# Peptides against a protein of PDB entry 4Y8H, part 43

Target 1, 222 residues: chain A of PDB entry 4Y8H
Amino acid sequence: TTIVGVKFNNGVVIAADTRSTQGPIVADKNCAKLHRISPKIWCAGAGTAADTEAVTQLIGSNIELHSLYTSREPRVVSALQMLKQHLFKYQGHIGAYLIVAGVDPTGSHLFSIHAHGSTDVGYYLSLGSGSLAAMAVLESHWKQDLTKEEAIKLASDAIQAGIWNDLGSGSNVDVCVMEIGKDAEYLRNYLTPNVREEKQKSYKFPRGTTAVLKESIVNICD

## One batch from the design tools (peptide; aimed at target 1 T1 S129)

Design b2_p30_4 (made by RFdiffusion4)
Pose (drawn by RFdiffusion4):
Parts: sequence; C-alpha cells; structure tokens
Structure b2_p30_4 (pose): chain A 222 residues (1-222), chain P 30 residues (1-30)
Amino acid sequence: as target 1 above (222 residues)
Amino acid sequence: TTTESEEHTAFLTRRQEHLEEAEAEGRPTH
C-alpha cells in the first residue's frame, strides 16, 4: 500500500493506490483505501485490510453519535483521539496505519496514526510499503502555499511513485479533496494508468466442452 | 509454457522478498 496526505491553501487532500496483496499475490486490483469517518473527515489506511476498515467504521459510528449528541460538526482531533486511544489499548495488534484528514469548524487538519497509537502532524505525509517512494517525491516537490490543483498533482504523483516503484502498490489512484466551506469531493479512480491490454485470444469454450454428471433445479423460493 | 511459468514464479518470489523487507522496516501493505 501507498497512501499520502498533502495540505494546501484552503484544505487538505489525501490519496491512495488500490492494490491489495496476499503474499506475492494481488488479492484485489481495485479496493478503496479511502474511508469516510464523517462527511468532511476522510481516512486513508494501510496495514491489515480488515483492521483499517473496522477501526474506521467504529470511530466513524461513534463520531456520528457524538455529533448528534453535541449538535456540532465533528472535528478531526476527535477522530484522531478516539482512533489513537483505541489503537493504543490494543498494543499494536490491530494493524491499522492511517492518514486522517478533514475540515471542521476549527480549520483543516492532517494527521497520521501508527498501529501502536502514536500520532503525527504534518503538511505532507505518507504511509505504507510505498511510503518511501512517495516521500521521495513529496520531499522533492512539496512547497509551502500549494494551490488545490498543485496539491492534488503532488499527491497523485507521490502515489504513482509507489505504484511504479513498490511491488506492494499498483493499479489506480484514488483521491479525496476536503476544502474549507465546501463539500468533500471523493475522486474514486482519479487516475487509471494500468489498464489491462487487449488479450490476444478469446478463451470462450465451445458449449458442451465440460463433462456433466447431473443437473437439477435449486429451490430458492418458499 | 515452462519458461513462462518459471519467469512468473521468479517474479512472485522477488515480490514476496520485497514485501517481507518492507514489513520488517515497519512499512506494511493492504
């Protein structure tokens, strides 16, 4: 996995590749690693796939209840606190590595959370097996006062460094832009640079090629 | 067919080794 977060003028953008691996095998060519905790707080996860999805949904559920109880829009630091205290309690056994970003009444925010529970603050961040390929790009091209378009290009370029140079990353680039005063725009498959080439031949078989022993209609009704 | 199968095994071995090194360095994958 390669995931990134980049701050800009009026908000924050996060991005992720779309490869899932089971050992050397690609288990999923197009999984979503960008998660909605609340409408304007999004999370990119790397590590154990089920852990990142489960911990994101649990905190997302509690944030919704908290938002309703307090009659207030949720803050990123609340998601940060709840996630870090939950992950710390589990001593690193919940393998979730997260870049948490969003906008709230206090402003725009960017954080990272490691599985043992430590958190970091920054204008640009990268996690996952492709994090060094992405950080090399971020350290080369990031500057203070990026526009929204520059931030999106820098984030996807960082993801691409992971797709091409890291065997743990591949396929597509997902992006989510959270800008102050606006709806968060989730850009699923923002880039698709790894389209499978046309196959040389159709392997559709002549009907009857497979030997059958029995048939029967299955009752799915009542 | 045998040459293609050997090349594919060699690629998957290199991928597994790369992922094991990245995990040992605290850089996990999905």

Design b2_p30_4_s1 (made by RFdiffusion4, then SolubleMPNN; from b2_p30_4, 21 letters changed)
Fold by OpenDDE base, seed 4:
Structure b2_p30_4_s1 (fold): chain B 222 residues (1-222), chain A 30 residues (1-30)
Amino acid sequence: as target 1 above (222 residues)
Amino acid sequence: KEEEEKKKEEELKKREEALKKREAAGLPYN
């Protein structure tokens, strides 16, 4: 997996690859690694696929209940705290490594969470097996005051570095853009650089291509 | 203290083995 987050002048972008693996096997070529916690708070997950999905759904439900109870828009730091406390409680047994990002009434936020419940903050972050490939791109090209378009490009280029150089990453680039004062823009399969070409040969042959050498009809009922 | 450290080390080893077993059991990873 390669997941990234990049802050820009008016928001945050997260991106992910779409490969799921089972050891040496590609389990899914086009899995979704971007999860909605709330309408304006999204995360990218690396680690155990079931754990990343389940923990984000659980916290998403709790954030919705909290938002309804408080009559307030959910905050990224609230999601971060709930995720952190949950993961810490399970002492790394929930194999979720998350980049959590969003916009709320306090601004735009970007955080990471490790399975043991440690948290980091940054202007750009990468996690997963492709994180070093992604970070090489981020460290080379990140600057302050990125535009939305520059941040989407940078995040996409960082994911592509994982796709091309990490065995655990592949297929497509998914993007989610969270800009202050706008709805979140989820761009499923924003880039599809691994479309398989048409097969040079069809292995569908007409009936009769294999000759019938013998036929026998057996009556089983008298 | 030494017994508590040994118990923590055994628990850590058991967790690492469980993680390796999960990786070997073909759980889908992202």
Scores: peptide ipSAE 0.295, ipTM 0.610, DockQ to the pose 0.175; fails the geometry check
OpenDDE base, seeds 1, 2, 3, 5: peptide ipSAE 0.261, 0.290, 0.283, 0.238; ipTM 0.605, 0.622, 0.604, 0.581; seeds 1, 2, 3, 5 fail the geometry check

Design b2_p30_4_s2 (made by RFdiffusion4, then SolubleMPNN; from b2_p30_4, 20 letters changed)
Fold by OpenDDE base, seed 4:
Structure b2_p30_4_s2 (fold): chain B 222 residues (1-222), chain A 30 residues (1-30)
Amino acid sequence: as target 1 above (222 residues)
Amino acid sequence: EEKKKKELEKKLKEREERLKEREARGLPYN
């Protein structure tokens, strides 16, 4: 997996690759690694796919209940705290490595969470097996005061570095843009750089290509 | 030291079993 987050002048973007693996096997070529916690709070998950999905759904449900109870829009720091406490409670046995990002009434936020419940903050972050490939791009091209378009490009370039250089990453780039004062833009398959070419040969043979050398009819009714 | 060694061996075994279970259940890793 390669997952990234990038802050820009008016919001935050997260991006992910779409390869799922089981050791040396590609399990899914086009999985979704971006998860909605709330309408304006999204996360990208690396590690055990089931754990990333389950923990984000659990916290998403609890954040919705908390939002209803408080009559307030959910905050990214609330989701961060709930995720952190849950993951820490399970002492790294829940194999979720998350980039959590969003917009709320307090502004735009970008955090990372490790499976043991540690958290980091930054203007740009990467996680997963492709994180070093992604970080090489981020460290080379990140600047302060990025535009939305520059941040989407930077995030997508960083994911592509994982796609091309990390065995655990591949296929497509998914993006989610969370801008202050707007709805979240979930761009599923924003880039599809690995579309399979048409096969040069068809293995559809006409009927009769294999000659029948002998036929025998056996009566099975005794 | 022996108690600590046994505890580490137990944790290692439990980790290996969880890895095998995840592989056997076909849980994808990303």
Scores: peptide ipSAE 0.107, ipTM 0.442, DockQ to the pose 0.164
OpenDDE base, seeds 1, 2, 3, 5: peptide ipSAE 0.097, 0.201, 0.061, 0.071; ipTM 0.437, 0.547, 0.440, 0.392; seeds 2, 5 fail the geometry check

Design b2_p30_4_s3 (made by RFdiffusion4, then SolubleMPNN; from b2_p30_4, 20 letters changed)
Fold by OpenDDE base, seed 2:
Structure b2_p30_4_s3 (fold): chain B 222 residues (1-222), chain A 30 residues (1-30)
Amino acid sequence: as target 1 above (222 residues)
Amino acid sequence: KEEEKKKLEEELKKREEALKKREAEGLPYN
């Protein structure tokens, strides 16, 4: 997995690859690693896909309930705190590594959470097996005062670095843009760099392409 | 609002139970 977050002038972008793996097997070529916690708060998940999805859904329900009780828009810090407390209770047994981002009445926010409940803050972050490849792009090209378009490009370039250089990452780039004063823009398959071309050759050989040199019938039921 | 809260509380409980079940099943998708 490669997941990234990038702050820009008026919001935050998160992005993810779409490969799911089971050891050496590609389990899913187009899994969704971006999860909605609330309309304006999204999470990218690395580690165990089931844990990342389940935890983000649980906190999403808690945040929605909390918003209804408080009559306030949900805050990214509230989601962060709930996630942190939940992951800490399980002391890393929940294999969830999260980039949590969003916009709220206090502004735009970007955080990471590790499986043990530690948290980081930054203007750009990467997690997952492709995080080093992504971070190489982020460190090289990040600047202050990014536009929305520059941040989307930077995030997508960082995910592509994971796709090309990490075995655990691949297929497509998903993006979610959370801009202050706008609805969240979820761009499923924003980039599809690994579209398989139509097979130019038929691998159907005509009958008789291989000569039968010998036939033997063995009775298996004796 | 109260009916919506009750529905959300029931959904939350279902998600908590589903999480506990997934934790037990250990789906190895990375």
Scores: peptide ipSAE 0.157, ipTM 0.771, DockQ to the pose 0.137
OpenDDE base, seeds 1, 3, 4, 5: peptide ipSAE 0.080, 0.033, 0.042, 0.072; ipTM 0.715, 0.642, 0.625, 0.708

Design b2_p30_4_s4 (made by RFdiffusion4, then SolubleMPNN; from b2_p30_4, 21 letters changed)
Fold by OpenDDE base, seed 2:
Structure b2_p30_4_s4 (fold): chain B 222 residues (1-222), chain A 30 residues (1-30)
Amino acid sequence: as target 1 above (222 residues)
Amino acid sequence: KEKKKKEEEEKLKKRLEALERRRAQGLPYN
């Protein structure tokens, strides 16, 4: 997995690859690793896919209840705290590594969370097996005061570095843009750089291609 | 000499743990 987050002048973008693996096997070529916690708070997940989905749904439900109780829009720091406390309670047994981002009445936010409940803050972040490939791109091209378009480009280039250089990453780039004063823009398959060409040959052979050399009927019932 | 060996072993252990964590992050069904 390669997941990234990048802050820009008026919001935050997160991006992910779309490969799911089971050891050396590609289980899914186009899985979704971007999860909605609330309408304006999204996360990208690495680690155990079931754990990333389940924990984000659990916190999403509790954030909705909290929002209703407080009569306030959900805050990214509230989601961060709830995720952190939950993951810490389970001592890393919930295999969720998350980049959490969003916009709320206090502004735009970008955080990361590890399975043991530690958290980081930054203007750009990467996690997953492809995180080093992504970080090489981020460190080389990140600047202050990025535009929305520059941040999407940077995030997608960082994910592509994971796609090309990490065995655990592949296929497509998903993006979610959270801009202040706008709805979240979820761009499923924003890039599809691994579209397979048409097969030049068919593996369909005519019936009778394999000659029957001998046939025998054996009665196996007494 | 023993202190240097222990420091190298601890560095190797930390590197291995970091590699295992990265591997685990790429394996949704491990």
Scores: peptide ipSAE 0.074, ipTM 0.312, DockQ to the pose 0.073
OpenDDE base, seeds 1, 3, 4, 5: peptide ipSAE 0.077, 0.064, 0.070, 0.043; ipTM 0.361, 0.571, 0.328, 0.445; seed 1 fails the geometry check

Design b2_p30_5 (made by RFdiffusion4)
Pose (drawn by RFdiffusion4):
Structure b2_p30_5 (pose): chain A 222 residues (1-222), chain P 30 residues (1-30)
Amino acid sequence: as target 1 above (222 residues)
Amino acid sequence: SLEEFLNEKKEENMEKFTEHLEEADSISNS
């Protein structure tokens, strides 16, 4: 996995590739690694796939209840605190490596969470097997005072470095933009640079090619 | 009460979370 987060003038953007691996095999060519914790707090996850999805939904659920109880819009530091204390309690056995970003009444925020529970603050971040390819791009091209468009280009360029140079990353680029005072825009498949070429031949078989021993109608009714 | 209701929902969420991890496939987004 390659995932990044980049701050800009009036908010924050996060991005991720879309490859899932089971060993050397690509298990999923187009999975979403960008998760909604709340409407304006999004999370990019790398590590054990089920852990990132489960820990993100659990905290997202508790944040919703907390938002309703307090009559307030949720804050990113709350998702950060709840996620880090949960992951720390599990001593690294829940393999979730997260970049948490969002906007709230306090402003715009960008954090990373490692599976043992430590958290970091930064204007640009990258996690996953492709993190070094992405960080090399971020360290080369990031500057203070990025516009929204520059931040989106820098984030997807960082993801692309992971797609092309890291065998653990591939397929597409997903992006989510959280800007202050506006709805968060989730850009699923923002870039699709790895479209399969047209096959040389159709392998549709002549009907009856497969030998059949029996048939029967299956009762799916009551 | 409202606090008892919210605590029941937090326990339900923890049960769903544990069940989801027990039934998970071995896939990695490392």

Design b2_p30_5_s1 (made by RFdiffusion4, then SolubleMPNN; from b2_p30_5, 15 letters changed)
Fold by OpenDDE base, seed 5:
Structure b2_p30_5_s1 (fold): chain B 222 residues (1-222), chain A 30 residues (1-30)
Amino acid sequence: as target 1 above (222 residues)
Amino acid sequence: SLEEELKKKLEELKEQFEEKLANAPDISVG
């Protein structure tokens, strides 16, 4: 899996690959890894597909109920807190890690949550087995005051880097754009690269990069 | 009411989630 988030001048973009694997086998070439929590808050999920979907639906329902009670638009930080608490409660039993992003009355937000409940904040983030390849692209090309189009391109390029360099990532690129003052734009199969197996040129990880053991994340997309 | 429907849905989702966890004990955090 490769998932990314990128902030731009007026919002946030998240993107994901669409490969699901069962060990060494490709189970699904078009698995959806972007999920709606609320109309303007989305997440990208990695780990077990079943767990990610179940968690996001649960939190989405909680947020909807909370929004009804408060008569307020849901906040990304509220979603983050609920997700964090849930993942922490089931520490070791849920293998999901998430990028959470959205827009609310306080602005645009981008967070990540690891399976054990740790959270990060940033202008750009990547997670998954392809995250290192994606991060190399993000670090090289991210700048302040990105346009929406530049952010979509950057996120897509980062996902493609994961697809090309990570066996756990592949097939298509999905994108979700959350711009302030607009509805979320979910772009399913935004890119469908015919990934000709370019022979993985041995990306020599820079000296000191601990070989992340291939965590075979079995994404079971039902 | 919408509230009652949302509460019901939430409880159903909680139950489904717990059932999934009970049936999948070896969720390998990979």
Scores: peptide ipSAE 0.164, ipTM 0.704, DockQ to the pose 0.287
OpenDDE base, seeds 1, 2, 3, 4: peptide ipSAE 0.091, 0.104, 0.170, 0.108; ipTM 0.675, 0.674, 0.724, 0.689; seeds 1, 3, 4 fail the geometry check

Design b2_p30_5_s2 (made by RFdiffusion4, then SolubleMPNN; from b2_p30_5, 17 letters changed)
Fold by OpenDDE base, seed 1:
Structure b2_p30_5_s2 (fold): chain B 222 residues (1-222), chain A 30 residues (1-30)
Amino acid sequence: as target 1 above (222 residues)
Amino acid sequence: SLEEEIQKLLEENKKQFEEKLANAPDISVA
């Protein structure tokens, strides 16, 4: 997995790859790792898919109830606190690590949460097996006062770095943009770099035919 | 009260969460 968050001048962007794995096997090529907690608060999740989904659904429901009761827009820090409390309570038995981001009446926010409940804050963050490759891109190109478009590009470039350099990451790039004063913009499959053109012709190769993907003829001159 | 009803719903959500975790498929998202 590669997940990232990037703050920009008027909001925050999160992005993720779409590969899920079971050991060395690709289980799903188009796994959704971006989850809505509330209309303006989203998370990118990695680790155990079921844990991430269960946590985000619980916190989403709790935030909705709290918002209705208080007649207040949900705050990112409230979602962060609830997520942290749940992850910490289970002492790493929940295999979820998250980037939590959003906009609220106090501004734009970007946080990360590790499976043991530790939290970080930053202008840019990356998590997952592809996080090092993503962080190299983020550190190289992040600047203050990014535009929305620059932040989307930076986040997507960082995810692509994970896809290209990490075996655990792959397939597509999902993006969610949360801008102050606007609705969240969820861009499912914003990039599809590995979509091979569906070869129109299903060549049924007979049993015993190995597709030669690459032939290199090395002339060994004596 | 509305507060008591919300608290009950929060507890029910917590129970559903714990049940969902217990039945979670072993799929890792790397």
Scores: peptide ipSAE 0.123, ipTM 0.712, DockQ to the pose 0.677; fails the geometry check
OpenDDE base, seeds 2, 3, 4, 5: peptide ipSAE 0.045, 0.027, 0.032, 0.054; ipTM 0.651, 0.654, 0.621, 0.644; seeds 2, 3, 4, 5 fail the geometry check

Design b2_p30_5_s3 (made by RFdiffusion4, then SolubleMPNN; from b2_p30_5, 18 letters changed)
Fold by OpenDDE base, seed 2:
Structure b2_p30_5_s3 (fold): chain B 222 residues (1-222), chain A 30 residues (1-30)
Amino acid sequence: as target 1 above (222 residues)
Amino acid sequence: SLEEALEALRKENEARFEAALAAAPDISVG
């Protein structure tokens, strides 16, 4: 897995690859690793697929209840705290590594949570087996005051670096953009770099022709 | 109370989570 988060001037972007693996086997080429906690708070998950999905659903449900109770938009830090407490409660037995991002009345936020419940804050983050490749791109190209488009590109480039360099990462790039004052924009399969272009060229050779696969002219003159 | 109801729902959600974890196939997302 490669997951990333990138803050930009007016929000935050998260992105993920779509490869799911079972050991050395690609189980799913189009696994969704971006999870909605609330309309404006999303997670990218690495680790055990079931754990990441289940924990985000649990927190999402609880955040929804809290939001209904308080009549307030949920805060990213509340989701973070709930996730952190939950992961800590299980002492790393839940194999979930999360990038948590979103927008709320206090602004845009980007956090990471490790399986043992530790949290990090940053302007850009990467997790998963492809995180080093992704981080190399992020560190090289991140700047302050990124535009939305620059952030999407940067996040996507970082994911692609993971896809190309990590066996655990692959297939497509999913993106979720959370901009202040807007609805979240979930871009499923934003990039599909490995979609085999249908070989448009049906080389129908005329009947009676043999395809010459390779011609080598060997000059036999000494 | 609404608070008690919310707590009950939270506990129910936790139970669902635990059940889901127990039933979940060990599929890793790389």
Scores: peptide ipSAE 0.049, ipTM 0.639, DockQ to the pose 0.675; fails the geometry check
OpenDDE base, seeds 1, 3, 4, 5: peptide ipSAE 0.036, 0.042, 0.040, 0.044; ipTM 0.634, 0.621, 0.633, 0.642; seeds 1, 3, 4, 5 fail the geometry check

Design b2_p30_5_s4 (made by RFdiffusion4, then SolubleMPNN; from b2_p30_5, 16 letters changed)
Fold by OpenDDE base, seed 3:
Structure b2_p30_5_s4 (fold): chain B 222 residues (1-222), chain A 30 residues (1-30)
Amino acid sequence: as target 1 above (222 residues)
Amino acid sequence: SLEEKLEELIEKNKKEFEEKLAKAKDISVA
């Protein structure tokens, strides 16, 4: 997995690859690793896919209830605290590493959370097995006062670095943009660098082609 | 109170999560 977050002048971008793995096997080529906590608060998950999804759904439900109770837009820090408290209770037994980002009445925010409940703050962050490859791109090209478009490009380039250099990362790039004063923009499959060209030869055998169930080549030596 | 109902619902959601986690032990590292 490669997940990243990048702050820009008026908001925050998160991005992820779409590969899921089971050991050496690619389990899913188009796994969604970006999760909505609230309309304007999203997270990217690395680690156990089931744990990241379950924890983000739990916190999303609780944030919605809290928002209804308070009659206020949810804050990213509130989501962060709830996630942190939840992960801490499980002492790393939940294999969830999260980048949490969003916009709220206090501005734009970008955080990371580790499985044991530690939290970091940054202008750019990367997590997952591809995080080193992504961080090399982020450190090289991040600047202050990024535009939305520059931040999307930087996040996407960082994910692509993970896709190309990490065995645990691959397939597509998903992006979510959270800009102050706008709705969140979820860009599923923003980049599809590994679209298998349609195999020019459709191995669609004509209707009526008998499937060869077994072929045995016996070398009859004379 | 609405606060008490919220706390009850949060606790319910935690239990449901723990049950899901107990079932999910077999699956994929992403």
Scores: peptide ipSAE 0.046, ipTM 0.579, DockQ to the pose 0.487
OpenDDE base, seeds 1, 2, 4, 5: peptide ipSAE 0.040, 0.047, 0.043, 0.035; ipTM 0.627, 0.419, 0.342, 0.628; seeds 1, 2, 4, 5 fail the geometry check

Design b2_p30_6_s1 (made by RFdiffusion4, then SolubleMPNN; its pose is not in this set)
Fold by OpenDDE base, seed 5:
Structure b2_p30_6_s1 (fold): chain B 222 residues (1-222), chain A 30 residues (1-30)
Amino acid sequence: as target 1 above (222 residues)
Amino acid sequence: PLITGKAFNDEEIAKLEEEKKKKELEELLK
């Protein structure tokens, strides 16, 4: 997995790859690793897929209830605190590593949470097995006062670095943009770098090639 | 269970981020 977050002048972008693995096997080529906590607060997850999904859904439900009771827009810090407390309670037994980002009445925010409940703050973050490859891109190209378009490009380039250099990362790039004063823009499969154009190998069989109609491989070893 | 890759050197990355945050805070306090 490669997940990243990047702050820009008027908001925050998160991005993720779409590979899911089970040991040495690619289980899903188009796994969604970006999760909605609230309309304007999203997270990216690394670790056990079931744990990341369960934790983000639980906190999302609790935030929705809290927002309804208080008649207030959810705050990113509130989501962070709830996630932190939940992960800390299980002392790393929940295999969830999260980048949490969003916009609220206090501005744009970007945080990371580790499985033991530790939290970090930054203008750019990366997690997952591809995090080092992503961080090399982020550190090289991040600048202050990024535009929305520059931030999307930077985040996407960082995910692609993970896809190309990490065996645990692959397939597509998903992006979520959270801009102040706007609705969140979830861009599923924003990039599909590994779509091999079906090389229509038109196997023009030369005249006189016997068409093999059916090949059955029978394993005779009992 | 389906797994996604864990971050390599999470502690090292966390330490670098903490140091960066500390420097930014020190610059704001100057």
Scores: peptide ipSAE 0.019, ipTM 0.309, DockQ to the pose 0.084
OpenDDE base, seeds 1, 2, 3, 4: peptide ipSAE 0.000, 0.006, 0.000, 0.008; ipTM 0.277, 0.264, 0.227, 0.274

Design b2_p30_6_s2 (made by RFdiffusion4, then SolubleMPNN; its pose is not in this set)
Fold by OpenDDE base, seed 1:
Structure b2_p30_6_s2 (fold): chain B 222 residues (1-222), chain A 30 residues (1-30)
Amino acid sequence: as target 1 above (222 residues)
Amino acid sequence: PVIGGKAFNEEEIKKLEEEKEKKKKEELLK
C-alpha cells in the first residue's frame, strides 16, 4: 500500500493506490483505501483491509452521533482522538495505519495514526510499504502554499512512485480533496496508468496448427 | 489476511456518481 496526505493553501488532499495483496498474491487490483468518516473527514488506510474498514466505520458512526448531540460539524481532532483511543486499547492488534484528513470549522487538518495509537501531524505524510517511494517525491517537490491543483498533482505523483517501485502497491490512484467551504471531492480512479492496451491479435489457433509428431498407445494393464 | 483496501462497493459508487450528477445539474441550473 501507498497512502499520502498533502495540505494546500485552502484544504487537504489524501490519495491512495488500489492494490490489495494476500502474501505474494494480488487479491484485488482496484480496491478502495479511502474511507469516509464524515462528509468532510476522510481517511486513507494501510494494513489489514478488514481492520481499516471496521475502525473507520465504527468511528464514523460515533462521530455522526456526537455531531447530532452537539449540533456541530464534526472535528478532525475528535475523529483522531477516537481512533487513537480505540487503537491504543487494542495495543496494535488492530492492524490499521491511517492518514486522517479533513476540514472543519477550525480549518484544514492532516494527521497520521499507527496501529499502537501513536499520532503525527504534518504538511505532507506517507504510510504503507510504498511510503519511502512516496516520501522521496514529497520531499523533492513539496513547497509551502501549494494550490489545490499542485497538491493533487504532488499527491498523485507520490502514489505513482509507490505503484512503480513498491511490490505492495499498484494499479490506480484514488484521490479525495477536502477544501474549506466546499464539499469533499472523492475522485475514484483519478489516474489509471496501468490499463492494458487491447490485444492486437488473437492467440486462438485453428485446431491442428500443432502437428502431432508421434502417437503411442501404452497398455498400462499387465 | 488481505492487506490493502475494501472491495469495490458498486452501490456506494453509484450513489457517489448520482450525487455528483445531481450537484452538476444543480450547478447548471444556477
Scores: peptide ipSAE 0.344, ipTM 0.698, DockQ to the pose 0.017
OpenDDE base, seeds 2, 3, 4, 5: peptide ipSAE 0.324, 0.044, 0.369, 0.048; ipTM 0.688, 0.402, 0.725, 0.376; seeds 3, 4, 5 fail the geometry check

Design b2_p30_6_s3 (made by RFdiffusion4, then SolubleMPNN; its pose is not in this set)
Fold by OpenDDE base, seed 5:
Structure b2_p30_6_s3 (fold): chain B 222 residues (1-222), chain A 30 residues (1-30)
Amino acid sequence: as target 1 above (222 residues)
Amino acid sequence: PIVTGKAINEEEEKKLREEKEKKEKEEELE
């Protein structure tokens, strides 16, 4: 897995690859690793797919209930705290490594959470088996005051570095953009670099042209 | 801690998984 988060001038972008593996086997080529916690708060997950999905759904449900009761927009730090407390309670027994990002009335936020409940904050983050390849791209090309388009490109380039250099990463790039004052933009399969374009060469041979490709005359010596 | 950028590498993830499995086994023995 390769997951990344990048802050830009007016929001945050997260991205992920879509490969799921079971040991040496590719289990799913189009696994969704971006999860919605709330309309404007999303999470990217690495580790056990079932654990990442279950945890994000649980916190998403609790955040929704809390938002309804308080009549307040959910805060990214509230989601972070709930995720942290849940993962800490299980002391790494839940195999979830998360990048949590979003926008709220206080601005744009980007955090990471490890399986033991430790948390980090940054302008750019990467997790998963492809994280080193992704981080090499992020460190080389990240700058202050990125535009939305520059941040999407940077995040996508970082995921592609994971796809190309990490055996645990592959297939497509998913992106979610969270801009202040807008709805979240979830871009499923934003890039599909490994989809072999159907060779546009439809060799429509006209009916009746049997192309003899190779004639091998085998002399049967009697 | 506030950092500009952080990554967890495969080796760190592997260590964390191994530590998890070790703790789970220790808790089952207790």
Scores: peptide ipSAE 0.008, ipTM 0.301, DockQ to the pose 0.075
OpenDDE base, seeds 1, 2, 3, 4: peptide ipSAE 0.000, 0.007, 0.006, 0.015; ipTM 0.241, 0.264, 0.223, 0.317; seeds 1, 4 fail the geometry check

